Peptides against a protein of PDB entry 4JHK. Designs and how they scored, part 138

Target 1, 212 residues: chain A of PDB entry 4JHK
Amino acid sequence: EDYKIQSFDLETQKLLKTALKDPGSVDLEKVSSVIVDQSLKDQVFSREAGRICYTIVQAEAKQTNGSVFRRNLLNRLQQEFKAREETRKRSTQEWVCLVSFICNIFDYLKVNNMPMVALVHPVYDCLFRLAQSDALKNEEEVDCLVLQLHRIGDQLEKMNVQLMDELFNLLRDGFLLQEDLSSMGRLLLLEILEFRAGGWKLSDTAQKYYYS

## One batch from the design tools (peptide; made by RFdiffusion4, then SolubleMPNN)

Design b2_p23_4_s3 (from b2_p23_4, 12 letters changed)
Fold by OpenDDE base, seed 3:
Structure b2_p23_4_s3 (fold): chain B 212 residues (1-212), chain A 23 residues (1-23)
Amino acid sequence: as target 1 above (212 residues)
Amino acid sequence: DELLQQLIDQDLQEFEEAALKAK
């Protein structure tokens, strides 16, 4: 299987490839750190990171019935989540990368084909933070929010429809009442409101924007 | 959203162990 890891140097690529097929032969703590660090710098990598993480988890489980990688990954994720407000203050870019990574871990790191329940509230917390007025005025944060909802909104709603309703109430209010939204931000909010109302189905225009 | 924050805090405290229990 092909994984998009071209952003890493050759040595690190080799490390990741080895982890994917023979996790017992590498330092899985180091592997997890490398993946998280890159995910916090590159939002595009975040989605691939989720897939990579799932594969390593499965490989380790089959090889040794172990969970060293998953444990280290989740510990680091929890640390970053706890520090999310400080991260946001320091760098909007790192903050949206963190949100993207958490959402993609939710999307890919499934157990018995189901999302981990423990990640539901952390994901919603991130999205609710992005839905606050001080975040909605930042186009980069709005873009992140809308992108994640396009990717995992339907799954999140299945886990907790009440929280999704509350989240979208904030988005509706932002669209209708907030005066300092960018033009693009306002368009994105309108689109995501319609997206959910339509049963989480992408329009042709939205498909081109998010997945092309 | 005070209740939400409480639930999130609770989930974080149990985050890893809850995830590890999931098989």
Scores: peptide ipSAE 0.052, ipTM 0.659, DockQ to the pose 0.102
Fold by OpenDDE base, seed 4:
Structure b2_p23_4_s3 (fold): chain B 212 residues (1-212), chain A 23 residues (1-23)
Amino acid sequence: as target 1 above (212 residues)
Amino acid sequence: DELLQQLIDQDLQEFEEAALKAK
């Protein structure tokens, strides 16, 4: 199986590869830190990170029945989440990477093929923050919001439809009422509104209109 | 594995609490 870890130096790549195959032979705290650090800087890797994390978790569970990696990963994730407002203030890019990472962990790090229930509210909290007026005016944040909803919106709704309704009320209001949206931001909001209305499915015609 | 789920949820307890307080 191929993992997209080319952004790391060779030593770190070796570390990650070893963690994937023989997690007991490496410092899993270090591995988790490396993954989180890179995920906060590279949104492309942030997507891949979820899959990598899941594989390491499964490998450790199988090898030692341990959960050192998961614990360290989640501890770091919680720390970053707690500091999310400061992160957003410091760097929009790091903030959207953080949201992306949390959402990807939700998407990939499953237990018995089910989402971690404890991640539901944190994920919604991030999405609600992106749906605030001060965030909707930033196209980068709108991009992130819409991307995550495309990826995990249906799963999130199944976990809590009430929160999803509330979230989309904000998005609808933003689309209709907020004046300082970019043209693309407004289009993205419209698209995601229609996406959910269509049962979290996008028609070929709509996809062509918005993305082609 | 419900036990595993419980352990994971425990690991995320502070995470969820922080989110609930922020909303």
Scores: peptide ipSAE 0.184, ipTM 0.806, DockQ to the pose 0.067
Fold by OpenDDE base, seed 5:
Structure b2_p23_4_s3 (fold): chain B 212 residues (1-212), chain A 23 residues (1-23)
Amino acid sequence: as target 1 above (212 residues)
Amino acid sequence: DELLQQLIDQDLQEFEEAALKAK
C-alpha cells in the first residue's frame, strides 16, 4: 500500500515508512508529532494522515499489542484541541487544518468499524465553532465546515442526532439571516443543508468541488 | 474489544471534558 508522504523530506519519509511496517523500531512519539505538525500545515495531508495513523495503530497492535502511537497521537490532538481558540486567532489556516485533522481521525481511526465515541463531542464542538457567525463570514472556515460534514456528517448524525439538529439550526440561521456571507459561502451552506436533507448524498456539483 | 475501547476512552478523557466544558 502506498501512502502520500512525498511532502516530507527523505529522512522523515523513511521514518514514516518504518513506522508503518515496523513501529517498534522507531520513536512513535516523534512519528505522531511529525504527523500532527504536518496535518496542521496541510489540510490535504490531514486526510492521508488519518489513514496513516490507522495503519500505524494496526501495525503496532499486531507487532507488540501496544498503543504508544495512538496514545501520543491523541494526547497531542487533545493539546491542540484545547488551544483551538488561540490557534484560530493566530491562523485561520491552521485552525481549519486542525478541524480537518480531528475529523479525519474520527473518520479513519475506527474501532470495530465504529467511530470513537469519545471524539464525538470534540468533533461537534469544532463544527459548532465553525458554525458561529464570526466563522461563517470566512469562506475558508465555511469550506472546512462543509467539507467535514460531507465526509463524516452521516456518521456524526448517527452518533448524536440532537447535536446535528442543533448544528444545522445554526447553519440555516446563517444562510437565512447572516448578511456578511460570501456568495460562495451562502451557496455552500445551502448545498450542505440540502445534502443532509437528501440523506447525506453528494450532488454532482459538490462532487466536483470537493473531489476534483 | 471492550478493553481497547476503554483504553481509547481513557486516552480521550481530557479531550471529551474539554469539549463539554467549551460547549
Scores: peptide ipSAE 0.087, ipTM 0.732, DockQ to the pose 0.067
Fold by OpenDDE base, seed 1:
Structure b2_p23_4_s3 (fold): chain B 212 residues (1-212), chain A 23 residues (1-23)
Amino acid sequence: as target 1 above (212 residues)
Amino acid sequence: DELLQQLIDQDLQEFEEAALKAK
């Protein structure tokens, strides 16, 4: 299986490949740190990182019946989450990368094909933060919000429909009432409103309109 | 695997607590 790890140096690539195949032979704390650090820099990598993390978790469980990697990964995520407002103030890019990574961990790091219940509120908190007026005026944050809802919105709703209703109330109000949205931001909000209304699926017509 | 779920929940305890406080 091919993993997109070409952004790392060769030594780190080797480390990651070894972690995927023989996790007991490497420092899994270091591996987790490397993955998180890169995910905070590259939003595109975040999705691949989720897949990589899932594979390492499974490999370690099978090889040593251990959970060192997952524990270190989640501990680091907890630290980053607690500092999320500071991160947002420092760098919008790092902030949206953090949200993307947390959402992708939610998406990929499932237990018995079910999402981690403990991640539900943290994910919603991130999305609610992106749905605030000060964030909705920033297209980069709107992009992130809409992207995550496209990826995991249906799963999140199944976990807590009440929170999803509250979130979309904010998005609807933003679309209708907020004056300083960009044109693209407004289009994205409309699209995601329609996406949920359509059962978390876009029509062919809508797909062509928004992404042509 | 209930044991695995318990371990995961424990690992994420601070994560959820922080989220609850922020809300």
Scores: peptide ipSAE 0.029, ipTM 0.651, DockQ to the pose 0.067

Design b2_p23_4_s4 (from b2_p23_4, 10 letters changed)
Fold by OpenDDE base, seed 2:
Structure b2_p23_4_s4 (fold): chain B 212 residues (1-212), chain A 23 residues (1-23)
Amino acid sequence: as target 1 above (212 residues)
Amino acid sequence: DEELEKLIEEDLKEFEEAVLKEK
């Protein structure tokens, strides 16, 4: 199976490839660190990173019945999550990358083909933060929010419909009442409101935009 | 795998604690 790791240097690519095939032969703490670091810089990579992480988790479980990689990954993720407000103040780009990464980990690191229950509230916490007025005025944050909801909104709703209702109340209020939204931000909010109302189903055009 | 789920939950306790403290 092919993974999008071309952005790394050759040595790191080799490390990642080895981790995917023979996780017991590499430093899985280092591997997790590399993946997290890159995911915090590149939101697009965060999507692929989730898939890579899941593969490594499965490979390690199969090979040694271990969970060293997952433990290190989640520990690092928790550290970043705790510092999320500081990150947001420092760099909007890093903040949205963090949110994207957490959401993609939620999406891909499944247990028994189900999302990790323990990640539900952290994910919602990030999305609620993006839904605050001070964040909605930033198009980059709105874009991140809407993107994540397109990708994992249906799964999140299944885990906690009450939180989803509360979240969308904020989005509706933002769309209707907040004056300092960008034109694109307002359009994105409208689109996501309609997306959920339509049962989280993408049109053919939207499918190409978000997943092609 | 219930055991695996428990291990994952333990790994994520700090996430939950952080969210709860901020409420």
Scores: peptide ipSAE 0.076, ipTM 0.713, DockQ to the pose 0.085
Fold by OpenDDE base, seed 4:
Structure b2_p23_4_s4 (fold): chain B 212 residues (1-212), chain A 23 residues (1-23)
Amino acid sequence: as target 1 above (212 residues)
Amino acid sequence: DEELEKLIEEDLKEFEEAVLKEK
């Protein structure tokens, strides 16, 4: 497997590589912190981080039947989630990175091939926040919202269709009624509305865009 | 949406409990 960790310094890269192969030989609390910190800075990495996290979780479980990494990861994730409004006020970029990371953790950290139930409402809460009027006017937040829905919308709907309906009511209202949307933002909202209506199925071109 | 807020709060508790159970 190939992991994209070039953004880290060499020492950290070594730490991560060791964690992936021999998690028992490293400080997994430190590893989790490093991954979260970088994910809050780089939205592209946040997706890779999900895959990395899953691999470490599996490696630790296999090696020692332990869950130290996952415990520390989720604890940190919860802390960041609780502070999400402050994060949003401080930095839109960090906020969308946080949302992206939470969504990717939801996507990759499966338990018995099922999503973690505890993450369902936190994910929806983030998406609902992005669907508020003050967020929809920001194209960066709209980009994040639409991207996550493309990636995990179908899974989220299976977990709670009522919340998904409520979310898309907000998106529809934003598309139809909100005046200060950017042109691209409006197009993205329309696209995601149609995407769900089409059963969360992408064209070949769109598939490559969102999942490559 | 007060009901939604309540559900989120409850889920946060579950999130915390889930983390604690792994200790």
Scores: peptide ipSAE 0.032, ipTM 0.589, DockQ to the pose 0.085
Fold by OpenDDE base, seed 5:
Structure b2_p23_4_s4 (fold): chain B 212 residues (1-212), chain A 23 residues (1-23)
Amino acid sequence: as target 1 above (212 residues)
Amino acid sequence: DEELEKLIEEDLKEFEEAVLKEK
């Protein structure tokens, strides 16, 4: 199975590959740290991080019935979430990578084939932050917001439709009332508004764009 | 915001504990 870990050096790639197959033979705390660090820097990897994490969690559970990786991952995730405003101030890229990472964890790290309930509010909080006026004026943040909603919006709505309604009220207000949106940002907001209204269904072209 | 963060922290801890018990 192929995992997008090309951004790591060869030694780290070996570490990750070993973690995926034989997690008991590596330092899983280190592995979790490496994954989180890279997810904050690399959007391509961030999109794949959730899948990798889930695989490691399952591998460790099956091999040793352990949960060292997941525990460390969630602890680090919580730490990064708490520092999200500082991260945003420091780097928009790191901020959107953080949001992407959290959303990917939500998407892939299932428990009994269900999303982690504990991540619902953190995910919504991130999306609500992206829906604020100071964020909507930044195309990079709008890109992130719209991308996450395309990927996990239907799942999030199922978990809490009230929060989704509130979020989209903000997005609609931004689309209609905010003056300093970029042309692309405005188009993206319109598209996501229509996407939800259409039942979270994508065209083939849109599917390739958001999941390639 | 701080209140929400605390609630999330508690939720994550509780979730982890529950998952550990199921294994």
Scores: peptide ipSAE 0.031, ipTM 0.622, DockQ to the pose 0.190
Fold by OpenDDE base, seed 1:
Structure b2_p23_4_s4 (fold): chain B 212 residues (1-212), chain A 23 residues (1-23)
Amino acid sequence: as target 1 above (212 residues)
Amino acid sequence: DEELEKLIEEDLKEFEEAVLKEK
């Protein structure tokens, strides 16, 4: 299967391809750093990055029974998460990329076909931050919030329905009570409220928008 | 693989701790 890594230079592409096939022959810390760096700049890549990361994790496990890549990846992710408020202040774009990446790691880096339990609270924390009034007024943050809920909302709810209820209480209140929402932001909130109410099932049109 | 799950949880300990410290 092909991986979308054409945005990298040829040397980095070779590095990534080698990591996918022979992870023991490359610097996996460097590989993880490259993936994280690009994911923090390109929200579209973050989805592919999750898939790439999962493949590398599996390849290393099979080849050496090691977990160097996962450890380095998660350590870097933790560092970025800790600095998330500073990142948000500096750049909304980088902030939503960070959230997107964390959510995609949650989605793809599954163990025994289950989400990593340890990522549940960090993911919810990011989504709750996006659901605050100062974030809901920003269309870019609302778009990120709604996109992640479309992708992993059903999984998150299964992990903790209480937190999901609390989150959607905030979204409902934002939709009904917050006056400085953009028109698109308000529409997105309404859509996601209806999406959950409908059992997290996508229409054909919505599926194309969020997954194509 | 329960052992792998434990290792992952340990790797993400600081992740959750950061969330808890802010609340």
Scores: peptide ipSAE 0.097, ipTM 0.738, DockQ to the pose 0.085

Design b2_p23_5_s1 (from b2_p23_5, 11 letters changed)
Fold by OpenDDE base, seed 2:
Structure b2_p23_5_s1 (fold): chain B 212 residues (1-212), chain A 23 residues (1-23)
Amino acid sequence: as target 1 above (212 residues)
Amino acid sequence: MATNWEELEELIEKDLAEFQAST
């Protein structure tokens, strides 16, 4: 498999490649830390990080029947999640990267081809935060919200339709009632409202756009 | 030696339960 890790220096790339193939030979705590750190800086990598993490988890399980990587990953994610409000205050960019990361972990790190139930509430918590009025006025946060809903909305709804209904009530109200939305933000909200109403089905064009 | 996801399910859920409880 080809993984997009060109953003790392050569030494780190070697570390990641080794972790993907021979996880028992590397410091998996360090690997997890590197992945999380980069995911918090680069939203594009944050998408790839989910796939990488899943592969490392599988590789470690197969090789040593271990779960060191997963434990370290989740511990770090937990720390970042707990500090999410502070992160948002400090840097919108880091905040949306964090949201992207947790959503991608939800998307890729499945058990028996099912999303991990324990990640459902954390993901919704992030999305609900993005759906608040103070966040909806920020186009970067709206972009993140809509992107995640496009990618994992259908899965999230299957896990908890009530929370999804509540979330979309907020989005509808934001679209209709909030005055300080950007033009693009308003369009994005409309798009995602229609997307869900259509059963979370992507057109061929949309499929290429969101999953290219 | 090979471990599949089914074998890890309980461990994963345990770890994540702790995660959720702390947040």
Scores: peptide ipSAE 0.026, ipTM 0.573, DockQ to the pose 0.053
Fold by OpenDDE base, seed 4:
Parts: sequence; structure tokens; C-alpha cells
Structure b2_p23_5_s1 (fold): chain B 212 residues (1-212), chain A 23 residues (1-23)
Amino acid sequence: as target 1 above (212 residues)
Amino acid sequence: MATNWEELEELIEKDLAEFQAST
């Protein structure tokens, strides 16, 4: 399979390629760190990172029945999550990249084809943060929120419908009551409200768009 | 909504154990 890793230098590309094929021959902590660092810079890569991480996890499991990479990855995610408010203050872009990355990891790193329970609350916490008034006024944060809900909303709801109800109460209130939303932000909120109401079902065209 | 990190650590360990058992 082809992976989009052109943004890395040649040495790092080699490291990643080796990790994908022979994870036992590389420092998997270093690999996880590199992936997280790049995911915090590039939201597009954050999506690719989920696929890369899944492949490395599978490769390590098959090769040594190990889980060193996943453990290091999740530990790093915890660290970044804990510092999320500082990240948000420093850079909205890095913040939405972090959210995107956590959501993509949730989407790809399954246990017995089920989402990791450990990631449910962190994901919801990120989405709830994006649903606060100070975040809803920022179109970049709204874009992130809506994108993640399109991609993993149905899975998240299956894990905890009560939290999803609470989240969408906030989104409804934002849509109806918040005055400083952009026109596009308001449209995005309306769209996601309708999307859930429709059972998270996308057309074939929309499915390809959000999951391509 | 607030994440309990102590609980999260336990959940991560549990998920890791389940993952290892499934492979």
C-alpha cells in the first residue's frame, strides 16, 4: 500500500517504511513520536496517520505479538490530550490537528473490530470543547467538529448515546442562540444536526468525500 | 464532561490486554 509520507525527510521516510514492514527493527517509540508530531502540524496527515498507525500495530502484532508501538502512541496521546488547552491557546491549527488525530486513531485502532473504550471519553471531551461558545465562533474549530462527527459520530454514539445527546444539545443551542457564529459555521451546525437526525447516513457521494 | 485520567489509564491497560489476547 502507498502511504502519504512525502512531507518527511528521507531518513524519516525510511524509518516509517521500515516500521510498516519490519517494526521489530526500529525504535517504535521514536516512530510513534514522529507520527504524532507530524499529525499535530498537518490535519490531512492526521487522517493518514490513523491508517499508518493501524498498519504498524498490525505488523508488530503479526511479527512479535507485541504492542510497543500502540502503547507508546496512546501514552503520547494522553500527554497531548492533557495539554490540549495550552495547545489550543498556542495554535488553533495544532489544536484541531490534535482532535483530528485522536478521532482518527479512534476510527482505525480497533480491538476485536470495536473502538477502544479508553478513547471514548477523550474523543468526546475534545468534541465538547469544540462545542463551547468560544470555539463555535471559530470556523476552523467548527470545521473540525463537523468533520469528525461526520467520520466517527455514528461509532461514538454507539459507545455512549447519552454523551452524544448532551453534545448535540450544545450544538443545537449554539445554532439557535449564539450570535457570533459565522454564516458558514451556522450552516455547518445545521448540517450536522440534520445528519445525526437522519441516522448518520451519507449518500454514496458524501461517503466517498468524508472517507476518501 | 471531564476525563478521569486514572480511569483512562486503567481502560488503556484493559484495551491493550484485550488487543494482545485477540492477536
Scores: peptide ipSAE 0.030, ipTM 0.673, DockQ to the pose 0.800
Fold by OpenDDE base, seed 5:
Structure b2_p23_5_s1 (fold): chain B 212 residues (1-212), chain A 23 residues (1-23)
Amino acid sequence: as target 1 above (212 residues)
Amino acid sequence: MATNWEELEELIEKDLAEFQAST
């Protein structure tokens, strides 16, 4: 199974591989830190980090019935979330990677096939930030926003439909009223508006864009 | 991917509590 850890150096890859199979033999705090750090630098990895995290959590639970990794992961997520505005100001890339990572964790780490309730508001907060006018003018942020909504929008809506309605009101207003959207940004907003209106079902074109 | 964490619910709740406390 490919965990998409090729972006790490060989030593770190070894560390992660060990964590995936024998988490008790590694420093899981360090592992969590490495994963978060890399997720902030590599959007591709950020999108897939949830799967890696899930596997480590599962492995640790089976091996020692422990939760050291998840605890450290959540703590780090909280820290990064709190600093999200600073991160955005410093680096749009890191910001969208952070959002992607949080959303990915939300998507993969579930209890009884339900999302973590504690992550619902943080996720929405990130998406609302991306829906502000200063973010909508940035194609990279729009791409991130729309991508996350394609992946977890239906789940988020089930958790809080009122927040989703509010979010999409902002997106509609942005689409209709904001003048400095890129052409692609405008198209993406339109697509996501239609996507939700269609019951969160992907068109063939959207499927290729987001998942091929 | 498996998403059912029923067996780990207690541990997850503990971690979630810590997360919320830090928020």
Scores: peptide ipSAE 0.026, ipTM 0.582, DockQ to the pose 0.063; fails the geometry check
Fold by OpenDDE base, seed 1:
Parts: sequence; C-alpha cells; structure tokens
Structure b2_p23_5_s1 (fold): chain B 212 residues (1-212), chain A 23 residues (1-23)
Amino acid sequence: as target 1 above (212 residues)
Amino acid sequence: MATNWEELEELIEKDLAEFQAST
C-alpha cells in the first residue's frame, strides 16, 4: 500500500515505514508527534495521516497487542485541542489543519467499525467554533467546515442528532442573516444545508469538488 | 460548548479497552 510521506525527510520516511511494518521496534510516541506536526502544516496530508494512523494502530495491535501509538496520538490531540484558540489566532491555516486532522482521526480510528465516542464532542466543538460569525466570514474556515461535514457529517449525526441540529441552526442563521459572508462562503453554506436535507448524499458536482 | 477532558479521558480509556478486546 502506498502512503504519501514524501514530504518528510528520508530518515523520517524510514521511521514511518518501520512503524507501519514493525511498530514494536520504534518509538511510537515520536512517530505520533511527527504525524501530528506535519498534519498541522498540511491539510491535504491530514486525510492521509488518518489512514497512516489507522494502519499503525492495527499493526501494533497485531504485533504486540499494544496501544501505545493510539494513546500518544490522542494525548497529543488533546493538547492541541486545548490550545486551539491560540492556534487560530496565530494561523488560520494551522487551525483548519488541526480541525481537519481531528475529523480525519475520528473518521479512521474506529472501534469495532464505530467512531470513538471520546472524539464526538471534540469534533463538534471544532465545528461549532467554525460556525461562529467571526469564522463564517472567513472563506478558508467555511471551506474547512463544509468539507468536514461532507466527509463525516452523517457519522456525527448518528452519534448526536441534537448537536447536529444546533450546529445547522447556526449555519442556517449564518446563511440567512450574516451580511459579511463571501459569495463562495454563502454558496458553500447553502450547499451543505441542502446536502444534509438530502440525507447526506453527494451530488456529482460536490463529489468532484471535495474528492477529486 | 466546552469539552470535559476528565470525562473524555475516561471515554478514551474505555474505547481503547474495547479496541484491544476486538483485536
């Protein structure tokens, strides 16, 4: 299986490859830190990182019956989440990367093919932050919000429909009432409102935009 | 909304335990 790790130096690539094949022979805390650090810089990598993390978790479980990597990964996520407002103030890009990464971890690191309950509220907290008026006026944040809802919205709703209703009330109000939305932001909000109303089913246009 | 990390930690431990049991 091919993993997109070419952005790392050769030594780090070797470390990651070893973690994928022989996780018991490497420092899994270091591996988790490397993955998180890169995911905070590259939103595209965040999805790949989720897949990589899943593979390492499975490999460690099989090889040593351990969960060191997963534990360290989640601990690091907790730390980054706690500092999310500071991150947002420092860099919108790093902030949306963080949200993207947390959402992708939610998507890939399942237990018995179900999302981790522990990640539900952190994910919603991030999405609610993106749904605030000060974030909705930023197209980059709206794009992130809508992208995540396209990818994991149906799963999140199954976990907590009340929170999803509250979130979409904010999005509807933003679409209808907020005056400083960009044209694209307004279109994205309308699209995601219709997406949920349609049962979280992708249109052909949305498929090309979000997954090509 | 505010995440209660103490409760979250307990949920993480539970999920990890369930994960290990399934593998």
Scores: peptide ipSAE 0.029, ipTM 0.666, DockQ to the pose 0.733

Design b2_p23_5_s2 (from b2_p23_5, 10 letters changed)
Fold by OpenDDE base, seed 4:
Structure b2_p23_5_s2 (fold): chain B 212 residues (1-212), chain A 23 residues (1-23)
Amino acid sequence: as target 1 above (212 residues)
Amino acid sequence: MSTDWEELEKLIDEDIKAFVEST
């Protein structure tokens, strides 16, 4: 399988490749930190990070039946989540990368094909933050919000429909009442409102677009 | 919406344990 790790230096690429194949031979705490750090900087990698993490988790499980990587990953994730407001203030890009990363981890690191319960509230917290008026006026944040909902909205709703209802109440209010939305932002909000109303179903073409 | 980190940590531990047991 191909992994999008070209943004790393050669030494780090080697580290990641080794982690993917032989996790027991590398410092998995370091690997997790590297992945999180890059996920905060690179939106493309942030989207790929879930798959990479999943592979490492599986590799470690097969090799040693261990979960060192997953534990370190989730610990780091918790730290970044806790500092999310500071991150947002510092860099919108890093903030949306963080959200993307958390959502991708939620999507890929399932237990018995079920999402980790521990990640449900953090994911919703991120999405609720993106749904606030100060975030909805930023097209980059709206893009992130809508993208994540397209990818994992149905799964999130299954975990907690009440929170999803509350979230979409905010989105509807934003769409209808907020005056400083960009044209594209308003369009995206409408689209996601309709997407949920349609049962989170995408055409084959749309499916390929969002999951390619 | 607010996250109780102590509870989250417990949930993480439980999920990790469940994951290990399922593999």
Scores: peptide ipSAE 0.027, ipTM 0.640, DockQ to the pose 0.777
Fold by OpenDDE base, seed 3:
Structure b2_p23_5_s2 (fold): chain B 212 residues (1-212), chain A 23 residues (1-23)
Amino acid sequence: as target 1 above (212 residues)
Amino acid sequence: MSTDWEELEKLIDEDIKAFVEST
C-alpha cells in the first residue's frame, strides 16, 4: 500500500517506510516525533498521518507485541493537547493542524473497531473551542471545525450524543446570532447544521470534497 | 465542558491496554 509521504525528505521517507514494514529496526520514538511534527505543519498530511500511525501500531504489535510507537505517539499528543491554547495564540495554522491530527488519530486508532474512549473528550474539547465566538469569526477555524465534523461527527455522536447536542447548539447560535461571521463561515455553519439534521449523510459531491 | 487531564491520562492507559489485548 502506498502512503502519501512526499512532503518528507528522502531519508525521512525511508525511515517511515521501514517503520511501516519492520518497526523493530527503527527508532520508533523518532518516527512518532517526525509524524507529529509534520502533522502540526500540514493539515493535509493529518489524514494520512492517522493511517500511517495505525499501520505502524499494527506492525509493531504483530512483530514484537510491543506498543512503543503508540505510547510515544499518544504521549506527544497529550503534550500538544495540553498546550493547545498557547498554540492557538501563537499560530492559528498550527492550532488547526493540531485539531485535525487529534481527530484523525481518533478516527484511525481503534480498539475492537471502536474509537478509544479516552480521546472522546479531548476531541470534543477541541471542537467546542472552535465553536466559541472568538474562533467562529475566523474562517480558518470554522473550516477546520466543519471538516472534522464531516469526517468524524457521526462517530463522535455515537460516543456522546449529549455533547454533540451541546456543540450544535453553539453552532446554531453562532449562525443565527453572531454578527462578525464571514459569508463563507455562515455558509459552512448552515451546511453542517443541515448535514447533521440529515443524519450525517453526504451527497456524492460532498463525499469527494471531504474524503478525497 | 472541560477535560480533567489526570483522568484522561488514566483512561488513555486503559485504552492502550485494551488495544494491546485486542491485537
Scores: peptide ipSAE 0.028, ipTM 0.644, DockQ to the pose 0.737
Fold by OpenDDE base, seed 2:
Structure b2_p23_5_s2 (fold): chain B 212 residues (1-212), chain A 23 residues (1-23)
Amino acid sequence: as target 1 above (212 residues)
Amino acid sequence: MSTDWEELEKLIDEDIKAFVEST
């Protein structure tokens, strides 16, 4: 498997590659920290991070029946999640990276081909926060919200339809009633409303934007 | 070595229980 880790220095790349192949031979706490730190800086990497995390978790489980990486990863994620409001106040960029990372962990870090049930509410909490009026006026937050819903909306809905309905009520209201949305923000909301209404099926154009 | 995915799932859920509690 090929992993996109070119953004790291060579030493870190080596560390990550080793973790993927032989997790027992590296400091998995350090590995988790590196991944989380980078994910909080680079939203694009967050997607890859999810896949990397899943692979490491599987590798460690198979090799040693261990869960050191997962524990450290999730502990760090908990810390960041708990501080999410402060993070949002400090840096919108870091906030959307955090959301992206949590969503991608939900997407990739599956067990027995199932999403982690415990992440459902945290993910929704993040999305609901992005759906508040004070967030919808920020295009960066809208971008994040819509991106995540495009990627994992169908899975989330399967886990809890009621929450998804409530979320989209907010998005509809934002689209229809909120006056200080950017033009792009409004378009994105419309797009995601239509996306769900269409059964979470991607158009060719949307596929290129979100998955290329 | 085979991985018990159900066990792993339980461990994961337990490890992040604090997420649910903090929301």
Scores: peptide ipSAE 0.029, ipTM 0.578, DockQ to the pose 0.066
Fold by OpenDDE base, seed 5:
Structure b2_p23_5_s2 (fold): chain B 212 residues (1-212), chain A 23 residues (1-23)
Amino acid sequence: as target 1 above (212 residues)
Amino acid sequence: MSTDWEELEKLIDEDIKAFVEST
């Protein structure tokens, strides 16, 4: 399979390609840091990064029965998560990229097709932050929130329905009561409310939009 | 809501172990 890594320089592309095929021959800490750094800058890549990370994790497990890459990846995610408020203040783009990346990792790095329990609360923490009034007024943050819920909302709910209920209480309140939402933001909130109410099922058109 | 990272680290280790064993 081809991976979308054209945004990296040639040396880094080579590093990533090698990691995908022969993870034991590269510095997996460096690989993890490169992937995280780029994911914080590019939402398009952040989605691809999940798939890349999954492949590297699988390759390392098969090759050496190791988990160096996954450990380094998650450690870096922890660091970025801890600094999430500072990141948000500095750059909304970097913040939504961080959320997107964490959600994508949650989506792809599964054990026996089950999400990592360790990532459930961090993901919810990010989504709850996006659901606060100061974030809901920003269309870019609403876009991110709704996109992630479309992609992993059903999985998250299975992991903790109580947190999902609480999250959607905030979203409903935002939709109904918050006055400084953008028109698009309000429409997106309505759409995601209806999406969950419909059992997290999308039309063919919506499926293409969110998963293409 | 906040994440207890000490507990999270433990869970990460468990998940990693389970992942490796299942692969």
Scores: peptide ipSAE 0.030, ipTM 0.674, DockQ to the pose 0.713

